Peptides against a protein of PDB entry 2AUS. Designs and how they scored, part 217

Target 1, 323 residues: chain A of PDB entry 2AUS
Amino acid sequence: ADIKREVIVKDDKAETNPKWGFPPDKRPIELHIQYGVINLDKPPGPTSHEVVAWIKRILNLEKAGHGGTLDPKVSGVLPVALERATRVVQALLPAGKEYVALMHLHGDVPEDKIRAVMKEFEGEIIQRPPLRSAVKRRLRTRKVYYIEILEIDGRDVLFRVGVEAGTYIRSLIHHIGLALGVGAHMAELRRTRSGPFKEDETLVTLHDLVDYYHFWKEDGIEEYIRKAIQPMEKAVEHLPKIWIKDSAVAAVAHGANLTVPGIVKLNAGIKKGDLVAIMTLKDELVALGKAMMSTQEMIERSKGIAVDVEKVFMPRDWYPKLW

## One batch from the design tools (peptide; made by RFdiffusion4, then SolubleMPNN)

Design b2_p26_1_s4 (from b2_p26_1, 13 letters changed)
Fold by OpenDDE base, seed 5:
Structure b2_p26_1_s4 (fold): chain B 323 residues (1-323), chain A 26 residues (1-26)
Amino acid sequence: as target 1 above (323 residues)
Amino acid sequence: SAMEALRAALKELAEAAKAVKARLEA
């Protein structure tokens, strides 16, 4: 998520009409909620589905969805996309994750050996999905980006771990325990990051949401609930972006594919087949789609389909039809 | 310790969630 992508400008003279659209930070509170994502601190105990159901009840919502399941016992960062933003959670599924894990060893191991063996698990590892997973139970490679040991207390090892999406920390701990020769299990797990969502000032509890909704509805104070909900654009910050002309926005909002002439600026390093976010010049999310060209092809070509539009988020009436 | 801090925070978060659940089921 922290990868700053270079921005290549194709049209440096392209302007945007300030009267069109609703920039993320300028939405009325009701509209902000309709296009919102909560960075929820999921408690241990309930399922991710139960927590989403509770949020819908607390905030009087018809629809919501979460940005990747946390097991009942697992706490921490659970992005919950609201109402019109519900489908944006698909952008968070492939995003990297960070966890803090407590591993309990089943025997005594010297600290130096613990540190040495855990360092060897940085990089590519072979995993098998658990039986309860909806994913086909086949062996697969996953990347461990980093392991940082935070504390060692006898047989208890607290560590931070950054991983590729769909890496099972329980399985990682099991394999570390095998490599140490004593065995191990996962005692605690907290997710501290899911793509652009992390433990920061935007992280809110279910209790916070109850109070903040009450302050809005009973006291007329919208500030707290406004801050507790992030704009849906937050959920795509980690994706490569393509910014389009005002004249192209309505067509894309109607489900038309993005053509090369509509591009004003784009991130470097887009490959054919990448998931990309189509943005207005006001940084509003129009749609998610599949890149049909590389960044280089989108620069060099004068015509053709740049993005196959898969998921439209922007309402059709925010920008005028200019065709 | 960091372990104690984590365990305390998880306990607090779990109890707060039970209170919210109870309020929603009442």
Scores: peptide ipSAE 0.413, ipTM 0.897, DockQ to the pose 0.105
Fold by OpenDDE base, seed 3:
Structure b2_p26_1_s4 (fold): chain B 323 residues (1-323), chain A 26 residues (1-26)
Amino acid sequence: as target 1 above (323 residues)
Amino acid sequence: SAMEALRAALKELAEAAKAVKARLEA
């Protein structure tokens, strides 16, 4: 998520009309909610689906979706996209994750050996999905980006772990326990990061949402609920971006594919087949799509389909039709 | 300890969620 992508400017003369669109910081509260994502602190106990259903009831919403399932017993960062933003969660599925895990060892192991063995699990690991996962149980590689031991107390090991999407921490702990020769199990798990969403001042509880909604509806105080909801654009910060001309926005908002002439600037390192975010010059999310060209092809070519538009978010009326 | 702090925070979060659930089911 933290990889700064270079921005290549294709059209340095492109301007944007300040009267068109609704930049993330200028949305009225109702519109902000319609295009919002909550960084929810999911409690342990309920399923991710139950928690999404509760958010819909609390905030009187028709639709919501979550940015990657947390098991019932797992707490922490669950991005919940609201209403018109619901489909933005697709951008979060492939994003890296961080967890704090409590591992319980089934025997006594010297601390130096625990530290040494856990460090060997940094890098590429082979995993089989657990039986309870809807995923086919094929062996697959996953990256463990880092393991940071926070505390060791006898047989209890608290650690932070950064992982590739779809890495199973329970399976990691099982394999660490096997490597230590005593066995281990996952006692607690908390997700502290999901792509651009992390455990920070934007993290809110279900209780916070109840209170903040009450303050807005009964007391007329929108500040709390506004702060509790992030703009949908937050959910795409980790994706490669393509910024388009004002004249191209309405066509893309109507579901037209992005053509090369519509591009103003773009991130370096886009490959054919990448998921990309199509943005206005005001950093509004227009759509998600599949890159049909590399960054280099989008620079060098004068015509052709740059992005196959898969999911439109922007309303059709925010920008005028200029065709 | 960090382990105790985590367990306490998880317990608090779990109880708060039960309270929200109870309000929504009433």
Scores: peptide ipSAE 0.411, ipTM 0.897, DockQ to the pose 0.105
Fold by OpenDDE base, seed 4:
Structure b2_p26_1_s4 (fold): chain B 323 residues (1-323), chain A 26 residues (1-26)
Amino acid sequence: as target 1 above (323 residues)
Amino acid sequence: SAMEALRAALKELAEAAKAVKARLEA
């Protein structure tokens, strides 16, 4: 669920200068690309790394990164952050994922039993990472937020599943098959959501990117490539946000930690240790950082480090130094 | 069926990606 986070205002008189910064909707096309994220429909076949390499070639880019690996055979939503936005993918790593999966059962099972058993896999599950995973092979708990059966045709079960980041759908299907007593394997897998990125009008193919880049470079038509690339701020929509004064922006853009006096408004429910997005009053991403205080502490305290700034995105010159 | 539609769409997406790869390697 897109949980709308409550916004707590600390300074209701704080204004922003319209001459400073570049709001996400007002970036020149080159700047939009430099701070962009593509909601790519990753094809089955290539690795996520190969697809990122192809995007760099298509768009003539030096740097890009993806918002969480899809296996070669897995298709669908792969956020690809571009150039100066490349590091924003770190916000997407912990984000929830949704998939549509086709499970093939190795024996006949009554539909009522399939439905009953699959419902039991909603909630906390214990998984062992596969051998090929860079993750240490420790047993770990993962959340299955929901399972929605879309279609059952004999031994084939099509279902939608919402999961915590780093849940292995192949392992889930294996365990479902064991619980059904017949065994099962993953026949197809498509990722339909990665945090704020989903199957919607922003989803584009590699072919679309080739064509849209051509229309821009050869025909001077920027509209298509502009629509194909989301602002990097899209990649942090799911994070708790802290909005800061114009006077604090340049300091944070230089890598200074955010102090409590710089906060204008913030989301409720921030805990110490949470990844947070530091935003301008124009909803521009300044930086990602680790919350050093809770929301409550940030409200009650007059001073101190609110956020340990880990990754700066905003250029140092978009806002003046006011210190 | 939704399964057949998914398989068809995945096949199309896979072939389109091969075409893009071929254009980038030429």
Scores: peptide ipSAE 0.417, ipTM 0.901, DockQ to the pose 0.105
Fold by OpenDDE base, seed 2:
Parts: structure tokens; C-alpha cells; sequence
Structure b2_p26_1_s4 (fold): chain B 323 residues (1-323), chain A 26 residues (1-26)
């Protein structure tokens, strides 16, 4: 999520019509909700699916989906995409995660040894998925980006950990405990980050959503519910982006593949096969797709399919058909 | 301590969620 991507401009004269589309910050409240993502503080106790069902009831929604399951006992950052944005959660599945974990050691270990051993778990680790996971129980590598010890109190170790998607913190703690020679288990786990979603001013509880919805429906105050819901574009901030001409938007919104002439600007470092976000010049999400070219190929070529469009989000009528 | 603060916050969040659940099931 923290990767600043360079922006390469192909057409510096490309303009956008202000009358077309609905920029993220200019959507009427109903439309904002239809294209919204909640940065939910998932409580401990319920499943991620139960919490999504509750959000649908609270906000009177037909559809919602979450940006990566948290176990019942695990709290914290659960992105919940709403209505027409529901499928944007696919962009969050491969995103890095951060957690705060409480590890309980099954024996006494000197603090210096705890610190030394935990530092050795930064980098590539071998994990076996737990039995309860829908994932094949094959050994796999996962990257631990960092481990930061926050507090040590006897046998209790509180730490922050940044990990590759699908890293099992419970398994990490088990292996740390084995390396320490005493064993360990996960006492508490909270997710503090899921890609672009983190613990910040956008994090809201189920209780907040109840109150904010009532303020809107009963008191006519939309400000709270508007702030509690992020635009769907937030869920793709971590992806490489391609910005397209107004004349290309309607075609892509109809499910046509993006061709090279439609590109105005793009991020550096796109590789063939990458998931990319196709954006308007107003930073509206048109579609997600698979890059069929590298950034360099998209710059050098005058024609060809740049992106295989996999999922359209923008309505077909926001931009005029110019083809 | 940071551990105590975390445990307290998680307890509060859990109780608030039970209240929301009860309201939705009523």
C-alpha cells in the first residue's frame, strides 16, 4: 500500500469534461453508499460473514462483501464493500496485512533471546495452512515484512507484524515458540491494516454505523454516514493505475478491453499479468483488469490491447458513448 | 500497559457488538 508509484504521462493535453461521471467526492449520498467501502472495526466474537450480514441490515443493503476473512476471535480492520462496489474486495485479497498480536510463552525466556529470535522471523518463512482453511495444506513460503516488539511482560509478548497476504499469525507464533524452545500460543490478534485500509479516522464500529444511519434517516444529517463510508476507489489505491481518455470510458464501462490509444497516463512498473485499476481523469474507478502489456510496452506501442477488462464498476451511462 | 489497553478496548468492542446484535435480533 505504501508504494509510491511514478506516474508516466502519455498525453499531457488530454482534458476531461466536468459534466461527465461522478468523482468520488461529488457523489450524492445514495450513490456514495452504492459505490462505498466501510473500514470496519470488526469486533471479536462474530464471523466476518455475520458482521457483513449485520451491516446489510443496518444500512438496508442488498449486497455487501468483505476484503478478507478475519476469524471470529480476531478483531480490527475489515474492509466491507457495499452494493455495486461489492466486487472491489478482490483487489484487497492480495494486499499486505498488518496485525498486533499477543503471544503467550509456555516458559520463561530472557528478553534478549525473545528479541533476537523474533528478528530472525523477518523475511521469508515456510508455513503450512491450518486444517480449517479452504486452502490446500501444502507448505508455502510467505514474507514477513517486519516484526516490531511493542511490549514484553514476563511470558506475554505484544508485537506488530507486517505480512504477505495469507500469512497465518497463529502459525508464526507457534514457530517462534518452537524456536524459543518453550512453545507459545496466540492469546490475542487484531488486524491493524489491510492494504490501503488501516487504523485511522476512517475506522468505524458497528455501533457507529447504527448511529450514523439513524442521524441520516431520522435527522436528515448525512455528514456522519458520508464520512463512515469510503469511496470504492480507496480499495484500489494500492494497485497500479491506468488513466484513460473520456472517449474510452464508455467502451470500458461496456466491458470492452482497454486499447493503447485510450491511455492518458499510467503508473510505472506494471508487468504483464498484473491486476490494474482503470481510472478516469477524475480518479473514478471504471474497471479492474489484467495488464496485457508492461508499462514500457504501453508507452512504446501505438495500438493493441493494454488491459483485459475483468470487472466493470462504472455504470454505462456516466460517460457518453463516443465510439 | 499497551497489553491492558488492548484487552480493555477489545472488551469494549465486544460488548458494543453484542448490543448491536441484540438490537438487530429484537
Amino acid sequence: as target 1 above (323 residues)
Amino acid sequence: SAMEALRAALKELAEAAKAVKARLEA
Scores: peptide ipSAE 0.412, ipTM 0.898, DockQ to the pose 0.106

Design b2_p26_2_s1 (from b2_p26_2, 9 letters changed)
Fold by OpenDDE base, seed 4:
Order: sequence, then structure tokens, then C-alpha cells
Structure b2_p26_2_s1 (fold): chain B 323 residues (1-323), chain A 26 residues (1-26)
Amino acid sequence: as target 1 above (323 residues)
Amino acid sequence: MSLIEEFRKKFEELEEKLEKVLEKLE
């Protein structure tokens, strides 16, 4: 569940100049693309890298990156960050995932037993990453947040599963099959969620992107391509946020660490070491960084480094230097 | 259609759309 994080206000009198910056919904189309993320419906067949390469060709882009690899045969939600937003994908790597999977059993199992055994796989599971994984191949625990059986037809079991990042559904299905005593394999897999990106009206195909780009370049119609690309801020919706004063924005945009006096408001529940999004009062992403304080420390302290800034996204000139 | 059939159909539709994209990129 997108747990709405509480927002704690430190400075209720802080105002923002409407002339500074480019709020997510007010970017010119070219700038919107430069700071965009596509919620792509990845087709089965190609690698995530091939799909990113095709998006770059379709949209005439120099740079793009994806928010977490889908295997070639896996379809569905692949966030693709564009150009200057490319590095925002790091916010999506640790995000929870949802899948719909078709599991095929290698023998007949009573439905009641299928349901009972699959329910036991909710919670913590032990997994070994596959050889092809960029992740160090070590045994690790992963959380299965929920399993929802959608349909059982003989040996075919369609289910929805919410999982911690880097949970291997193929391995989960293998273990379910072993627990059922008959064995199983993954017939088909679709990712239906990657953090804030899900199957909704923002989900677009490669075909849509081809058409929408042509409508823009040939017909001058920007509406479709504008809707097909989400602002980079979408890619950080799931992160705890810290909103800063206009006077602090330019410094952070230059790579300075965020100090406590720059904070206007922040989410509750930030812990030291958390990845946080530094936002303007217009909800523009300035930077990603590591929290050096808890929310409580950021409230109680008058000074100190609140966030170690790791990645700046905002251009240095969107806000004036006020120092 | 069963949910399983609908699920499989989505894969086929995406494959067909991909073929059309590849034809346009050639």
C-alpha cells in the first residue's frame, strides 16, 4: 500500500517564488522529455536493454536507463528514465514489485492444497540469485508481501504476488512446486508494479511511443507524447521527501549537502541512512541523498548536515544563488 | 474467457505490437 507518509512542517511561513524553477506539470515539452520517465509496457522477447535502445531511437534520445531489469520473456511495467532523468532509476531499484504469474504444476494437486501451500510462502523466503543476475550470487532472504490466487485451472495457477526488490518469481514458483510435491515452473510472468509505476493510464507500449512521437514531430501535436512521459518526480513518489527553502535550492543543485536550516517540511519516519528525495516547495526534484539524521533529529536540531547529497537532478540555474 | 486465457492473450497482443514496431524501425 502506498502508505501516505505524514508531513511535518518546520516552517509554515516559507513561501516560494513562482518565477523560479519548472514545476513538473509546467515544463515545456522538450524539457519534460529531458526530465521524463516512461511507464513502459515491456513486450515479451527483447531484453530490457534492447527496449531502452529502441526507446532512444524512437524518441531521438542520447541517454536512457531502466528502473530494474525484466527478463526477456517477462512483460509489463518497466520504468525508463530519459536523458537528464536517467539516474533517477536508482530510486526504483530498491522499490517493491508486483507480478502476475502463471505457474504450471507438473502433477495434479487438489485446489485446497494449492491454496494452503501458497499461503505459507507469504512472508520471508530464502532465495539464491540466478547466475545471470548482476547481484552477487549469495543466499539471501526476501519478503513476499502477499500472494493472491486469481485462478486455478487444473495444473495452471494464475496468481498476483507482491515482493521485495530482487525477489525471483521463477525461484518462488520452483519452491512452491517442491512444497506441493509435484514440481512447478513459471509459464508466464508479467510485472504489474515497480514502486510508484503500475498498470494504469500512464502505461504505454513501444507502439504508442512510435505513434506519439510522429504526432508530435509531423503534426505538431504534443499532447500524446506529453502524457506518455511522466515527470521524473513520479520516480521518487515512494521515497521519503524533504522540502527545502528557495534559498537552499541552488546550493543543493550545485552539490552542497542539505543542512537543517534549509528544511521547510519533511516526511515522518526518516531514519539515518535512508534514501530521501530533496524537493522544492513546488514539488520539483532537486536531488537524491542519504539521510544523515532521523526526522526527529531534523526537527529538534537547529544545525548540521541533514542529507548527504548523492545525485543532483535539477539544473544549477533554475533557482538563483542566494548565497 | 478465463483470467488465464485473458492473461495469455495480453502476451500475444504485446508480441504483435512489437512486430509492428520492429517493422517501423527498419
Scores: peptide ipSAE 0.487, ipTM 0.919, DockQ to the pose 0.901
Fold by OpenDDE base, seed 3:
Structure b2_p26_2_s1 (fold): chain B 323 residues (1-323), chain A 26 residues (1-26)
Amino acid sequence: as target 1 above (323 residues)
Amino acid sequence: MSLIEEFRKKFEELEEKLEKVLEKLE
C-alpha cells in the first residue's frame, strides 16, 4: 500500500559519517549491480525461472531471484533481485499486485450489467487455488482492492485490478463469467504492479538488458545499465522502516538483533510480528527482520530486542565495529 | 487503436523482443 507512513524521530541529534557505507545513489556500477533489483517486463511464453536464468546469462551473474512468479503466458512486472540482493524478493511476496486483464465473455451481456457485476467483485472474494499452485487447495478469501474497467468491446472486457498477494485473476474472471450468466475466460494478463515496482520508466525488457550490458562492456557507457537496475532498497519501500545509529549498523550486519538503543527513527504503525526493514541514516538497507515490539513499545522502552534480524544484506565491513 | 488492440500489440512486441534475445543468447 502506498500509505505514507509517519516517521517518528527518537534521536534528533543522531548524525551519520558520510565516509561509511554506500548509499544507493553512490554505489559504483559493479556494487550497484551486486545490490540491484531489475523491474523486468517479463515477456509472455517463458517461465519466471527461465527469465531469471537468462538475466544471469545476460548480466554475467552468479545469483538472481524473482519477486513472485508470473505464469508463462503472463507478461509485465517481474522484480528480479541480483546477486547479494537476491533474498530481498521475500519482501515482495506479501505485497499487493495490480494487473491488466483481458476477459472474454462466452455470451452477449449488456455493458451496464458487466459494469454492475464487476463492481460487486471489489472487496473480499472466495477463491480455490489452481491445481498447479504450490499452495494448498483450500478455499481462501482474497481482497480485490479495486476493479477499473478500461474498455468494453462486445464480449471483450479490458480491466485493471488491484489485488491481495496470491489472488488468482483467472479464477476471478471465471467467477465474474458465472455471475454474468454466460461464462468467461482470461484471454490475456499483464502484471502492472508488484508492491513498489510498477509499470513505469524503470520497467526494462530482456532486450534492453542485452543492449545496456553491451553498451557498458563494449562501449564503456555505464548510464543505461545503471538506470536499468534499481537499488535493492526499492524492494523494501513498502515495508515499515527502522533507521539505526551508525554504531548499531555493524552489529546488525553481523546478524545481531536490533536493540531499542540503536533506533534513531522509525515508522509509525509497526506491530509485533511485522516484517520491517532496518535502514541506516543514509537509507541503506542493512537487514530485514521481524518486529518484536510495536512502534509505541520501541519509543517507550529504553532496552530490549526491537527486531529479530532474519536476513542481512549489508556487508560487514561497510560500517566499523563500534563495540 | 483501441486499448484492447494496444494491449494485444504489447504482448506481440514482447514476444518479438524475446526472439531477438534468444538469438543473441544462442
Scores: peptide ipSAE 0.482, ipTM 0.916, DockQ to the pose 0.897
Fold by OpenDDE base, seed 5:
Structure b2_p26_2_s1 (fold): chain B 323 residues (1-323), chain A 26 residues (1-26)
Amino acid sequence: as target 1 above (323 residues)
Amino acid sequence: MSLIEEFRKKFEELEEKLEKVLEKLE
C-alpha cells in the first residue's frame, strides 16, 4: 500500500482557484462528516453490520458503509464511510490487509521448526472460502506478502501477516498447523491494516465516538469529533490518482467521463482497467473510475476518454460549469 | 507483560468498552 507512485506532470502551468471547492482540511464540521470515513477499532462480538448501525445511531446518520467485513470475533481496523462518502468503500475492498493473529498449536513443536514452516507460507497459497462466505467455494490463489513472528510461547504463536484482499487467516492457520504436523487453530485475530487505514492516532472506538459526539452536541467542542473522522480522500490514498484542471471538475462532477485534455498530472503505472481516483489540484476526490488508457497513453494522446467515471462524490456546485 | 498478554488484554478492553456503549444506547 505504501508504494510511492511517481507523479508525471502534463501541465506545469495549471493553477487552481482557491475560492472553488472544499479541500479536505477546510470543510465545516457538518460537511466533513458528510464526506467522512471513521477508522474504527471494531470490538470483538458484533458483526461489522451491527457496528455500522450503531455508528449511524451514535452520530445521527442516515447512511454508512464499511470498507470490508470483519467476522464477529475479529477486532481492529474497520473503515466506516459516512453519508455521501458511503460508496468510497469500494476503493478499500481490493486493498491489502494486515492482521495480528494468535495461533494455538495442538502439540509441541520446536521453535526453529515453527519459524521455518511459517516462512514457507510467504507467497502464493491456495485457499477455499469458508462455508459462511458469500463467495463461491472454489479453490483460489491468494498472496501472503509477509509473515512476521512476534512471539512464541510454548504452543501459542503471535504473528503479523500481510495478505491480499480476501485471504482467510483462519484457513492459513489451519494449513500451517497441518504443515507442522500437530494441527492449529486461530485463538484470536485483529486486523491492523486495511489499505491506507492502520493502527495509528486516527483509530477510534465506539466509546470514543459516543463521547466525542456528546462533546460536540452538548458542549460545543468540535475538535474531538473532527479528529475522529478522516476525510473521504484518505480512503483513496492507495489508489493511482489523476489530477484534473478546474475547468474539467464540474463536468466530471456531473458524471461526464474524463478526457485527456482535462489531465494536469497523474501517477505512473496506471494500466487500462485499473480503478483510479480523479482528484482536483486541491486533492479533493471528484470521482472514482476505470482507466481506459495507460499512463503512457494518457501522456502521448491529445484526446480520448482517459477514465470511465463510475462513481461521483463531489457535489455539482463546488466548481463552476466552464463548458 | 508478554506481547501475547498485551494482545489478549486489548480484546478484553474493547469488550468492556462495548458494554458501556450498549448501556448508553438503551
Scores: peptide ipSAE 0.490, ipTM 0.919, DockQ to the pose 0.909
Fold by OpenDDE base, seed 1:
Structure b2_p26_2_s1 (fold): chain B 323 residues (1-323), chain A 26 residues (1-26)
Amino acid sequence: as target 1 above (323 residues)
Amino acid sequence: MSLIEEFRKKFEELEEKLEKVLEKLE
């Protein structure tokens, strides 16, 4: 279950002007695309970069970026942020992931032993990044949140696994195989979740995007392409949020840091140094930034910098300057 | 169909759909 963060209200009298901004559900189709994220079902074969290039070609886009690399042979959930939303992928990089993996054992092992050993890999594991990784080859700890065995057929083991960002499933399977004493390899891998993006009704193929774009451009039917693209706000659902006054929006949209007087409501449990989403009262993403205070400090203090604004998404003209 | 067979079938279906996309881009 997506852990619903508690919302603390600081200013219960704050109102929002309905004429200002563009709420996610009210964006014209062109604007929706400019601030969109596709929950792509990446096919096996191509790199994540090749798939992003194809999406730009299919949808006639200048810019796009993906929310975390899938290896060429890996299929499934690849968030692709479009145009003005491209930088929202920074929110997805640290997010937890889920996979379904097919592991092939190199020898016969009793099912009870398979289940027992795989259960021991839940929790903290030590991994070394592969040679081909852009990451320095230092030993690092990663968390395996859960392992769920779905099916065992002789030497084939299908399982679901939830992991911390940057956990290598291929290395996990290798170590499971060593612990079983027979060795193992990853036969197939699919990503079923990347933060707020999962296998659901929003998951679309490249083929779907081709057809849906055609229906829009040739037949004037925007419904399919609209449903195929999520608002950029979806990509920050897992982050702690701070909602701000209408009078503070334009300043933050111009790159000013968020000060405590601008806060209307906020999530509980924000710590200093956390990545936070700054939202309007209409749930529009204004910016991403680093919390300079805890939730408690933001409640108790009357002044000071609450968030160091790192990346602005909202256009400067959606809200008026009120300073 | 076993869960393993269904899982493998999803890979094959995505590969076939990719081929059709590449043909349309060309």
Scores: peptide ipSAE 0.486, ipTM 0.919, DockQ to the pose 0.877

